# Ledger of designs, part 95: peptides against a protein of PDB entry 6FRK

Target 1, 411 residues: chain A of PDB entry 6FRK
Amino acid sequence: NEEVLNAMLKEVCTALLEADVNIKLVKQLRENVKSAIDLEEMASGLNKRKMIQHAVFKELVKLVDPGVKAWTPTKGKQNVIMFVGLQGSGKTTTCSKLAYYYQRKGWKTCLICADTFRAGAFDQLKQNATKARIPFYGSYTEMDPVIIASEGVEKFKNENFEIIIVDTSGRHKQEDSLFEEMLQVANAIQPDNIVYVMDASIGQACEAQAKAFKDKVDVASVIVTKLDGHAKGGGALSAVAATKSPIIFIGTGEHIDDFEPFKTQPFISKLLGMGDIEGLIDKVNELKLDDNEALIEKLKHGQFTLRDMYEQFQNIMKMGPFSQILGMIPGFGTDFMSKGNEQESMARLKKLMTIMDSMNDQELDSTDGAKVFSKQPGRIQRVARGSGVSTRDVQELLTQYTKFAQMVKKM

## One batch from the design tools (peptide; made by RFdiffusion4, then SolubleMPNN)

Design b2_p14_8_s2 (from b2_p14_8, 7 letters changed)
Fold by OpenDDE base, seed 4:
Structure b2_p14_8_s2 (fold): chain B 411 residues (1-411), chain A 14 residues (1-14)
Amino acid sequence: as target 1 above (411 residues)
Amino acid sequence: LLETLLKILLELSE
């Protein structure tokens, strides 16, 4: 039994190391799991694999929980949030994502660019902020980030902004000058929260980087970026361990909406390759997808229309990048859609929807839409002309609909 | 349902 346990723990440790979990944390996890597993319970014929998976899951959950409650902004107050992190960590993009997240929740949110080192930093922030309709402050002429941060914070405090996000300079390397600048900015603006932004793709360097920031600046929150389909989440554990600060959000792509509150259970489930069904359900629920109950009832009765398919395509498009959705389903490995295939897949969905936009209510609401078109081939030609596609493209859509409707009838 | 929709979308993307 001990040999079997050690073999399984070795596989788990290898997988965690391959997921960029720090070797020290993996060793600690191994010891904690070994101590948490009752060998007597394993002897009683319980599924040893499930017990070990459960023990590993529990210990990973503990590693992600620093035991400190995450800072949350107070409604009706002026909350200053300072961002710190290296250049290329996605810090500037993450500032815009966080601002957009709070703005969508009805917070009066603004952005300050205190990055005076990087040429075009302010232009990048301005571009992102303008696209999201987020108020912003910065300077093309002021070189002191303390002055820019102080003036921007004062301005937005006077205008009764609730969320004031300050983007600071990032360097390519940890430099003492960067840490001094960050400390001066922090002292001047007295932020309510300091957010460390970390790129998950740096792997084993996550611990050393996170520690270097925490040793110089009072990091209170962590945001992990570049948790795209292939991104290994192991660096996030290292960041929590080093900063003793909770992960508050994750960046899951390049779009401004590729940003979500950190959830421990889904994250660990994804890290273990168990999928993220809970996060998928939550994401579906957050989208206020039209009364899924009525659709579920129709589907239970084997009724599926072209309109029902159209509504489902709209729902999928609202979920964001298809690769992220697939990466939430157990057994759909991260490899399933390369980034290139995603844009093509979304373009295909949009094309299918454009074809359906040229259909009439009789065609869309028929329980046998394919039969409506088969009985009157002139409808295919009308829809093809209306949508600017070939008759073959319409026939392909109808074939896809028929396959879909058949699958729904088997549910 | 969503899993089924996603499977179908995958089949459509192939």
Scores: peptide ipSAE 0.023, ipTM 0.541, DockQ to the pose 0.141
Fold by OpenDDE base, seed 5:
Structure b2_p14_8_s2 (fold): chain B 411 residues (1-411), chain A 14 residues (1-14)
Amino acid sequence: as target 1 above (411 residues)
Amino acid sequence: LLETLLKILLELSE
């Protein structure tokens, strides 16, 4: 029994190390799991695998919980949020994502660029803010980040902004001059929350970086970025352990909406390769896919039209990035779709939808759309001309439709 | 419906 336990724990420890979990945390987890499992209870015929899995899951949940309640902004008050982090961590992009998140929730949100060190920092922030219609402040002439941050915070306080996000300079290395500048900015603006932005892709370096920031500035929150890439998120555990601060959000892509509140259970489930069933259920519920009783009933009867396919493509487009959706499914790794393949897949869907926009109701609502087009080839030529595509592209769409309709009939 | 969407996504990723 102890040999079986040790073998299973070795596999779990290997998987956690491959997920960029710090070796010290993996060792601690192994000891905690061994202490939590009664070998006598395992002898009584309980499913040893489920017991070990549950114990591992429970200990990982403890590792990601700092025991500190996350800071939350107060409605109707001025909340100053200062961002800190290294250059390339996604800090500036994350400022815009957080601002957009709060704006979509009905908060009066603004952005301040206090990065005077990086050439084009203000232009980048301005571009992101303008695209999202978020008010912004910065200077092309002022070189003191303390002055810019102070003036920007004062301006937006006077304009009764509720969420005031301040982006700071980030460097490639932990330099004392950078930390001194961050302290000067923090002292000047008196932020309600200091957010450390960490790139999950830095792996084992997460602990040392997170600790260096926490030792210099009062980090109260962590945001982990680039969790859509090769980073399995083990670095997030290291950041929590080092900062003693909760993860409040995660960045899951390059788009401004590739940003979600951190949830402990889904994150640990995903880290263990169990998928995010809860997040998938939440996404399905947000889409109100179940409200389409008519579609469900058609699918049950093996009916599937080109219109039904079009509606499914619209639903897929509403769910967000394909990599994120696939990453919620048990057994689909985070690497199943590279970022390049996702944009290409979305462009392909949009192209297919544009072809279907040139179809008529008789074509879209036919129970055998492919047969309608095969009987009257002139329809293919009309649709091709209407959508600006080749007749081959329309035939490829009809071939895909036929495959999907056959899959629905087998369900 | 979700299973159908997932199958569609898988086929589009190939």
Scores: peptide ipSAE 0.019, ipTM 0.526, DockQ to the pose 0.078
Fold by OpenDDE base, seed 2:
Structure b2_p14_8_s2 (fold): chain B 411 residues (1-411), chain A 14 residues (1-14)
Amino acid sequence: as target 1 above (411 residues)
Amino acid sequence: LLETLLKILLELSE
């Protein structure tokens, strides 16, 4: 029994190391799991695998919980949020994502570029802010980040902004000069929250980086970026352990919408390859599919039209990146769709929708759309001409529709 | 609906 436990723990430890969990944390987890598992209870015929998985899950949940309540902005107050992190961590893009998140929630939000070190930092922030329609401040001529941050914070305080986000300089290495600059900015603007942005893709270096920031700056919150890539997120555990600060958000891609509040349970489930069923349900519910009941009722009766397929394609496009959705399904890894395949899949969906836009109501609302086209082949030629595609492309769409309609009939 | 969307996504990924 102890040999079986040790073998299973070895597999879990290997998987956690492959997920970029710090070696020290994996060792501590192994000891904590061994102490939490009563070997006598394992003798009682309980599924040893489930017990070990539950113990591992419980200990991982503890590792991602710092026991400190996350800072939250106060409505109707001026909340200054300072961002800190290395260059390439996704700090600047994350500032824009957070600003956009609060703006969408009805907060009066703004961005300040206090990165004077990186050439084009202000242009990049300005471009991102303008695309998101977020007010911004910065300078092309002022080289002191303290002056820019102070002036920007004062300006936006006077304009009664509720969320004032300050982006700071990042460097490629941990440099004392970077930390001194960050401290000077922090002392000048007196931020309500300091957010450390960490790239999950740096793997085992996450602990050392997070510790170096916490030792120099009063980090109160963590944001983990690049969780859409090969990084399985084990670095997030290292960040919490080192900073003793909660993860408040995660970056899940390059788009401004690829940003979500951190949830412990879904994150640990994903880390263990269990999927994120809760996040998938939440994402589906966020779509506010007003016609969900009518569609579910049609599906229950085995009715599936080309219009119903069109509406499903619209819903899929609203869900965002397919890689993220697939990564929420148990047994589907994040690597199942490369970013290139995602753009191709979206282009394919748009092409299919464009073909359907050239169909008439009789064709779209038929419970056997393929039969309507097979009886009158002239319809295929009309739709092909209307959508600027080949007759073969229309036939491929009808073949795909027929496959989906057969799947729906088996539900 | 969710199951149908997942099946569609799987077929589009092939």
Scores: peptide ipSAE 0.021, ipTM 0.543, DockQ to the pose 0.074
Fold by OpenDDE base, seed 3:
Structure b2_p14_8_s2 (fold): chain B 411 residues (1-411), chain A 14 residues (1-14)
Amino acid sequence: as target 1 above (411 residues)
Amino acid sequence: LLETLLKILLELSE
C-alpha cells in the first residue's frame, strides 16, 4: 500500500512539476498529502486513485488560498488600483482588461499611464483604452511617473471615477530603481489595491519574481496572465505562496475579453487536467443562447440544418478563444490549439460562415443540405460566386456539414 | 447542446 501510494504520488508530483508548480511546493504538497492519507483507509479497498486525487486537490486548493480576503472595490467610492510587474508580464494589457471588466459592470473606470520608461507606453495604453472606450490619462512630456500618477489620480477623483487604474513601468529586470519608482508612485497616489501582474509562462521563476515584488511593495492582489498558452498555471501557486496575496483575476488570451475572475476550484481542476466543465457551462449560459431550446429539440430529433450549423459557429465565436473552450474539456491539454491554430480556426469558421451567407433559406433550412446541393450542382456554383470562394470550398463546407449532421443523428 | 457543441469544436480542431 505504501509503495502504491508512493508511486501514485510520484506521478502526481511529476505532473505538477510539468505544470510549472514550484519544486518546493510540490515537495510540501507530497508531504501534506502523505500525511492526510490514512493508509488504513487505503487498505479498505477504497479507490486509492480517487482518494489520492482528492487529497492532492484539497492541498492544491490550500496553496492558492493565502488566507487573506481579496480586496474588492467599493461602489460609489474612488478606488485607486496600482499595477506593478515586469515588462512583458502583460501588465499594460491587463490594466485595460481590468478596466474593461469593471466598465462592463457599470463602474466609472479610467486608466492612467505612469510608464515613462518604455517608449510608446502611453500610445499603447491610449490605443487599448480608446478601443474599449475607457477614459485615459498620461503625458508625452512629463518624465516623472509620480507626477503623472498623482495628476491623473487627482483628475479622475475630481471627475468622480470609481475605478482608477494606474499602470506603472515594468522594466525588463528586477532592478532597485524600478522598486524605488514603484514605492514613490505608491506613496504619492496611496492606492487602495496594488496588483502584481505575473506571466505564468515563466515557470519556476514565478516564486523569485513574485517574492521580489512583495518584498519591495505591498502587493495585495495577484493577476496571472498567459494562461492560454503552454503554462498550466503552476506558477500561480508560486505567486500566492510568495506574495501571500490572492489571485483576483486571470488573463486567458490576448483579447480584451480574455479576462475572468479567479475561481479556485476550476483553476485547480484545470491544473490537474480534470477540465472545467462548470466554467464551460457558465460560459455557455452567459451566452444567453435564446435558441438553445429550439436547437436542443432539433438535435434530439436528429435534425441539423446548415442554419443550425451557422448558429453554432456564431455561438463558438461568441464563446471566445477556442483554445480556452477546449482547455475546459477534461483530457484536452491547454496546448491542444496553439495560438496560431486558434486564429486559423476562427478564420476558417468565419470563411465557412461567409459561404453560408451566400446560401438561400431553402439551402440553409434543409434537413439534408448536402443533398440539396448534390441534386442541383448549380447551387454550389451560385454560392461559390456569391461568397467569392471556389466550388471546392463550398464542397468542403458541405462535407463538414455532412459530418456534423451524421454526428447529430448518432446522438 | 453542450456535448454537440463540444463535438463540433473537436472536429473543427482537427
Scores: peptide ipSAE 0.026, ipTM 0.563, DockQ to the pose 0.096

Design b2_p14_8_s3 (from b2_p14_8, 7 letters changed)
Fold by OpenDDE base, seed 5:
Structure b2_p14_8_s3 (fold): chain B 411 residues (1-411), chain A 14 residues (1-14)
Amino acid sequence: as target 1 above (411 residues)
Amino acid sequence: ELKLLKEILELLSE
């Protein structure tokens, strides 16, 4: 029994290390799991695998919980949120994502660019803010970030903004001058929350970086970025351990909407490669996909049309990035879609939809769309010309449709 | 629905 336990724990520890979980945390987790598992209960015929998985899951949940309640903005108050983090962490992009998140929730939100070090920092923030219709402040002439931050915070306080986000300079290296500048800004504006932005892709460096920021500034919240990439998010555990601060949000892509509140259970499930079925169900429910009782009935009867396929493609596009959706499905590793493949997959989906936009109702609503096109080959040529694609592209779409329709008939 | 979605996503990933 102990040998079986040790073998299973070795597999879990290997998977956690491959997920960029810090070696010290993995060792501690292994010890905690061993202490939590009663070997006598394992002998009583309980599913040993499920018991170990549950124990591992429970200990990972504890590692993500710093035991500190996340800061939340107070409605009707002026909440100043200062962002800190290295250059390339996605800090500036994350400021815009957070601002947009609160704006969509009905908060009066604004952005301040206090990055005077990076050429074009203000232009980048201005571009992002303008696209999202978020009010912004910065200077092209003022070189002191303390002055810019103070003036911007004062301006937006006087205009009764509820969420005031301050972006600071990020450098490539932890330099004392950067930390002094951050402290001066923090002292001047007296933020209600300091958010450390961390790139999940830096792997084992997450602990050292997070600690260096926490030792210099009163980090109260963590945002983890680039969880759409190869990073399984193990570095996030290191950030929580080092900062003793909760993860409040995660960045899951490049789009301004690729930003979500951190949920512990889904995150740990994804980290273990178990997927996020709950989050997938939530996304499906948010899209009111369940309101398609008509689709469910059709599927139960083995009916699937080109229109039904088109509607499913629209639903997939509304769910967000393919990498994120796939990462929620059990058995799909985050590695299944490289960042390059997501844009290609979306472009492919849009191309397929454009082909279907050139189809008529008789073609779209046929219970055997492929047979309609096979009986009258002139339809393929019409659709190809109408959508600006080859006849081969239309045939490939019909082949894909036929595969789906056959699958639905087997359900 | 989730099974169909999975299969669509798998096909789009090929």
Scores: peptide ipSAE 0.027, ipTM 0.667, DockQ to the pose 0.093
Fold by OpenDDE base, seed 2:
Structure b2_p14_8_s3 (fold): chain B 411 residues (1-411), chain A 14 residues (1-14)
Amino acid sequence: as target 1 above (411 residues)
Amino acid sequence: ELKLLKEILELLSE
């Protein structure tokens, strides 16, 4: 029994290390799991695998919980949020994402660019803010970030803004000069919250970086970025352990909407390769598919048309990065889709939709679209010519449709 | 819906 436990724990530890979980945390987790598993309960014939998985899950949840309540902005007050983090962490993009999140929630939100170190930082922030219709402040001429931050915060306080986000300079390395600058800015503006932005893709370096920021600046919140299909998320555990601060949001892509509140349970489930069915349901529900009831009713009756398939393809395209959607499904590994494969899959989907755009209503609304085309092969040639594809491409689409329609009939 | 979505995603991943 102890050998079986040790073997299973070795597999879990290997998977966690491959997920960029810090080696010290993995060792601690292994010891905590061993201590939490009563060997006597394992003798009682309970599914040893489920018990170990549950113990691992419980200990991972504890590692993500710093035991500190996350700071939340107060409605009708002026809330100053200062962002800190390395260059390339996604800090500037995350400022815009957070501003947009609060704006969509009905908060009077603004952005301040206090990054004087990076050429074009203000232009980038201005471009992002303008696209999202977020008020912004910065300077092309002022080189002191303290002056810019102070003037911007004062301006937006006087204009009764509720959320005032300050982006600061990043550096490639942990430089004392960066931390001194951050402290000077923090002292000048007196932020209500300091958010550390961390890139999840830096793997084992997450702990050392997060610790270096926490040791110099009073980090109160963490945002983890680049939690797309490639980032296994283990770095998030390291950030919480080092900062003793809660993860408040995650960045899931490059788009301004690729930003969500952090949820512990879905995150740990995904980290363990269990998927995120809850998050998938939430994403499906957020699409406000007014026709979902009509589609569900058709599916219950085993009806599936080419139009129904087209609508599902549109819905998939609206859900965001394909790699993320796959990573939410149990049994799909995070590595299943390389970034190259995602673009290819999206191009394939768009090609299929373009073929269907050349179909008529009789073809699209038929409960047996493949039979309509098989009875009149001239339709395949018409659609192929109309969409600029081969007759083979149209036949491949019809073959895929037939597979889907057969699955729907078995549901 | 989730089952259909899964199947679509599986086919798009091939």
Scores: peptide ipSAE 0.025, ipTM 0.660, DockQ to the pose 0.091
Fold by OpenDDE base, seed 3:
Structure b2_p14_8_s3 (fold): chain B 411 residues (1-411), chain A 14 residues (1-14)
Amino acid sequence: as target 1 above (411 residues)
Amino acid sequence: ELKLLKEILELLSE
């Protein structure tokens, strides 16, 4: 029993290390899990695997809980949110994402660029803010971030903004001068919340980075970025451990909408490779895919048309990044699609849809679409010409459709 | 539905 436990814990520890969980945290988790598992209960024929998984899950949930309630903005008040983090952490992008999130929730939101260190920081913020129709403030001439932040905060307070987001300078490395600047800005504007933005892709460096920020500025919240297909997010545990601050949001891609409130259970489930079926269902439901019920009913009857495939492709495209969607499915690793493969997969999907856009209703609505084309090869040539593709590309689409239709018949 | 979606995504990832 102890050997089985140790073997399973070794697998879990390996998976957590591969997920960028800090080595110290993994060791501590292993000890805590061992202490929480009654070996006698394991002897009684309980599903040892489920017991260990549950114990691991419970300990990971504790690691994400700093024991501190997350700050939340107060409606009708002026809430100043200061962002801190290194260059390349996604801080500036995250400011825009958070601003857009609150704006969509009906908050009067604005952005301030107090990054005087990076050339073009204000232009980048301005571009993002303008695209999202978010009011912004910054200077091309003022070099003191304290002055810019103070003036911007005062301006937007006077204009009765509810959410005032201040982006600060991010340097390439932890420097005392950066921390002093952040402290001066924080003292001047007196933010209601200081958000540390961390790049999840830095792996084992997350702890040291997060600690360095917390030791210098009163970080009260964490946002973890780049939780797309490449970062499993184990660094998030390190950030919480180091900052003693809750993760409030996660960035899941490059789009302004690739931003969501942090949910502990789905995150830990994903981290363990258990997927996030609940989050996938929620995401599907948010899309108001009314046609899903009709599709489910067709699938129950083993019916699957080219139109049904097209609709599924549309649904997939609406759900966001493929890597994110795959990472929500149990047994799919986040690494299932490299970033290069995602754009290629999306382009492939669009190409397939473009081919189907050249099909007629008889072809699209046939329960045996491939047979319709096989019986009348002239249809393939018509569709190929209509979509600007080769007859081979149409045949490849029909081959894929046939595979799906066969799977549906086996369901 | 999730199974079909999975299979679609798998085929698109190949």
Scores: peptide ipSAE 0.028, ipTM 0.668, DockQ to the pose 0.117
Fold by OpenDDE base, seed 4:
Structure b2_p14_8_s3 (fold): chain B 411 residues (1-411), chain A 14 residues (1-14)
Amino acid sequence: as target 1 above (411 residues)
Amino acid sequence: ELKLLKEILELLSE
């Protein structure tokens, strides 16, 4: 039993290391899991694999919980949020994402660019802010970030903004001058929250970076970025451990909407390759799919039309990046779709929908759409001409539909 | 619904 436990723990430890979890945390996790598993209960016929997975899951949840309650903004107050992090961490983009998130929640939000070090920082922030219709402040001439931050905070306080986000300079390296600047800005504006933005793709460097920031600046919150790529998020555990600060949000792509509140359970589930069924359910529910009841009823009767397939494709398109949706499915790792394949998959989906847009109601609403087309081949030619595709492309769509309809009948 | 969505996504990923 101990040998089996050790073998399974070795596999888990390897997977966690491959997920960029810090080696010290993996070692601690291993010992904690060993201590939490009753070997006698493992002998009594419970699925040893499930027990170990559950123990690992519980210990990972503890590693993500710093034991400190996340700061939340107070409605009707002026909340100053200072962002800190390295250049390339996605800090500036994340400022805009957070501002947009709060704006969509009905908060009066604004952005301040206190990055005087990077040429074009203010233009980038201005572009992002303007696109999102977020008020912004910055200077093309002022070189002191303390002055810009102070003036911007004062301006937006006087205008009764509720969320005042201050973007600071990011540098490629941890330089003492950067930390001094951050401290001067923090002292001047007295932020209610200091957010460390971390790039998940830096892997094993996450701990050292997060620690260096925490040792110099009173980081109270963490945002992890670039979780849309090969970054399995193990670095997030390192950031929490080093900063002793909660992850409050995650960045899941390049779009301004690719930003979500951090949820522990879904995150750990994804980290373990278990998918995020809960997050998928939440996303499906957020779509307020008016016809979900009608669809569920049809599915219960084994009915599936081309229109039902079209509606499901629309739902998929509304759920966001295809890579994120796939990453929520158990057994589909985040690596299943390279970024290049996502655009192709979305283009394919749009092409399929365009073909279906050339179908008539009789074709779309038939319980056996493929048979309608097989009985009258002239329909295939009409749809192909109407959608500007080959007859082969229409036949391929019908073949896919037939596969789905057969799956629904087996449910 | 989630099963169907999964199957659609699986098929689209092939």
Scores: peptide ipSAE 0.026, ipTM 0.664, DockQ to the pose 0.067

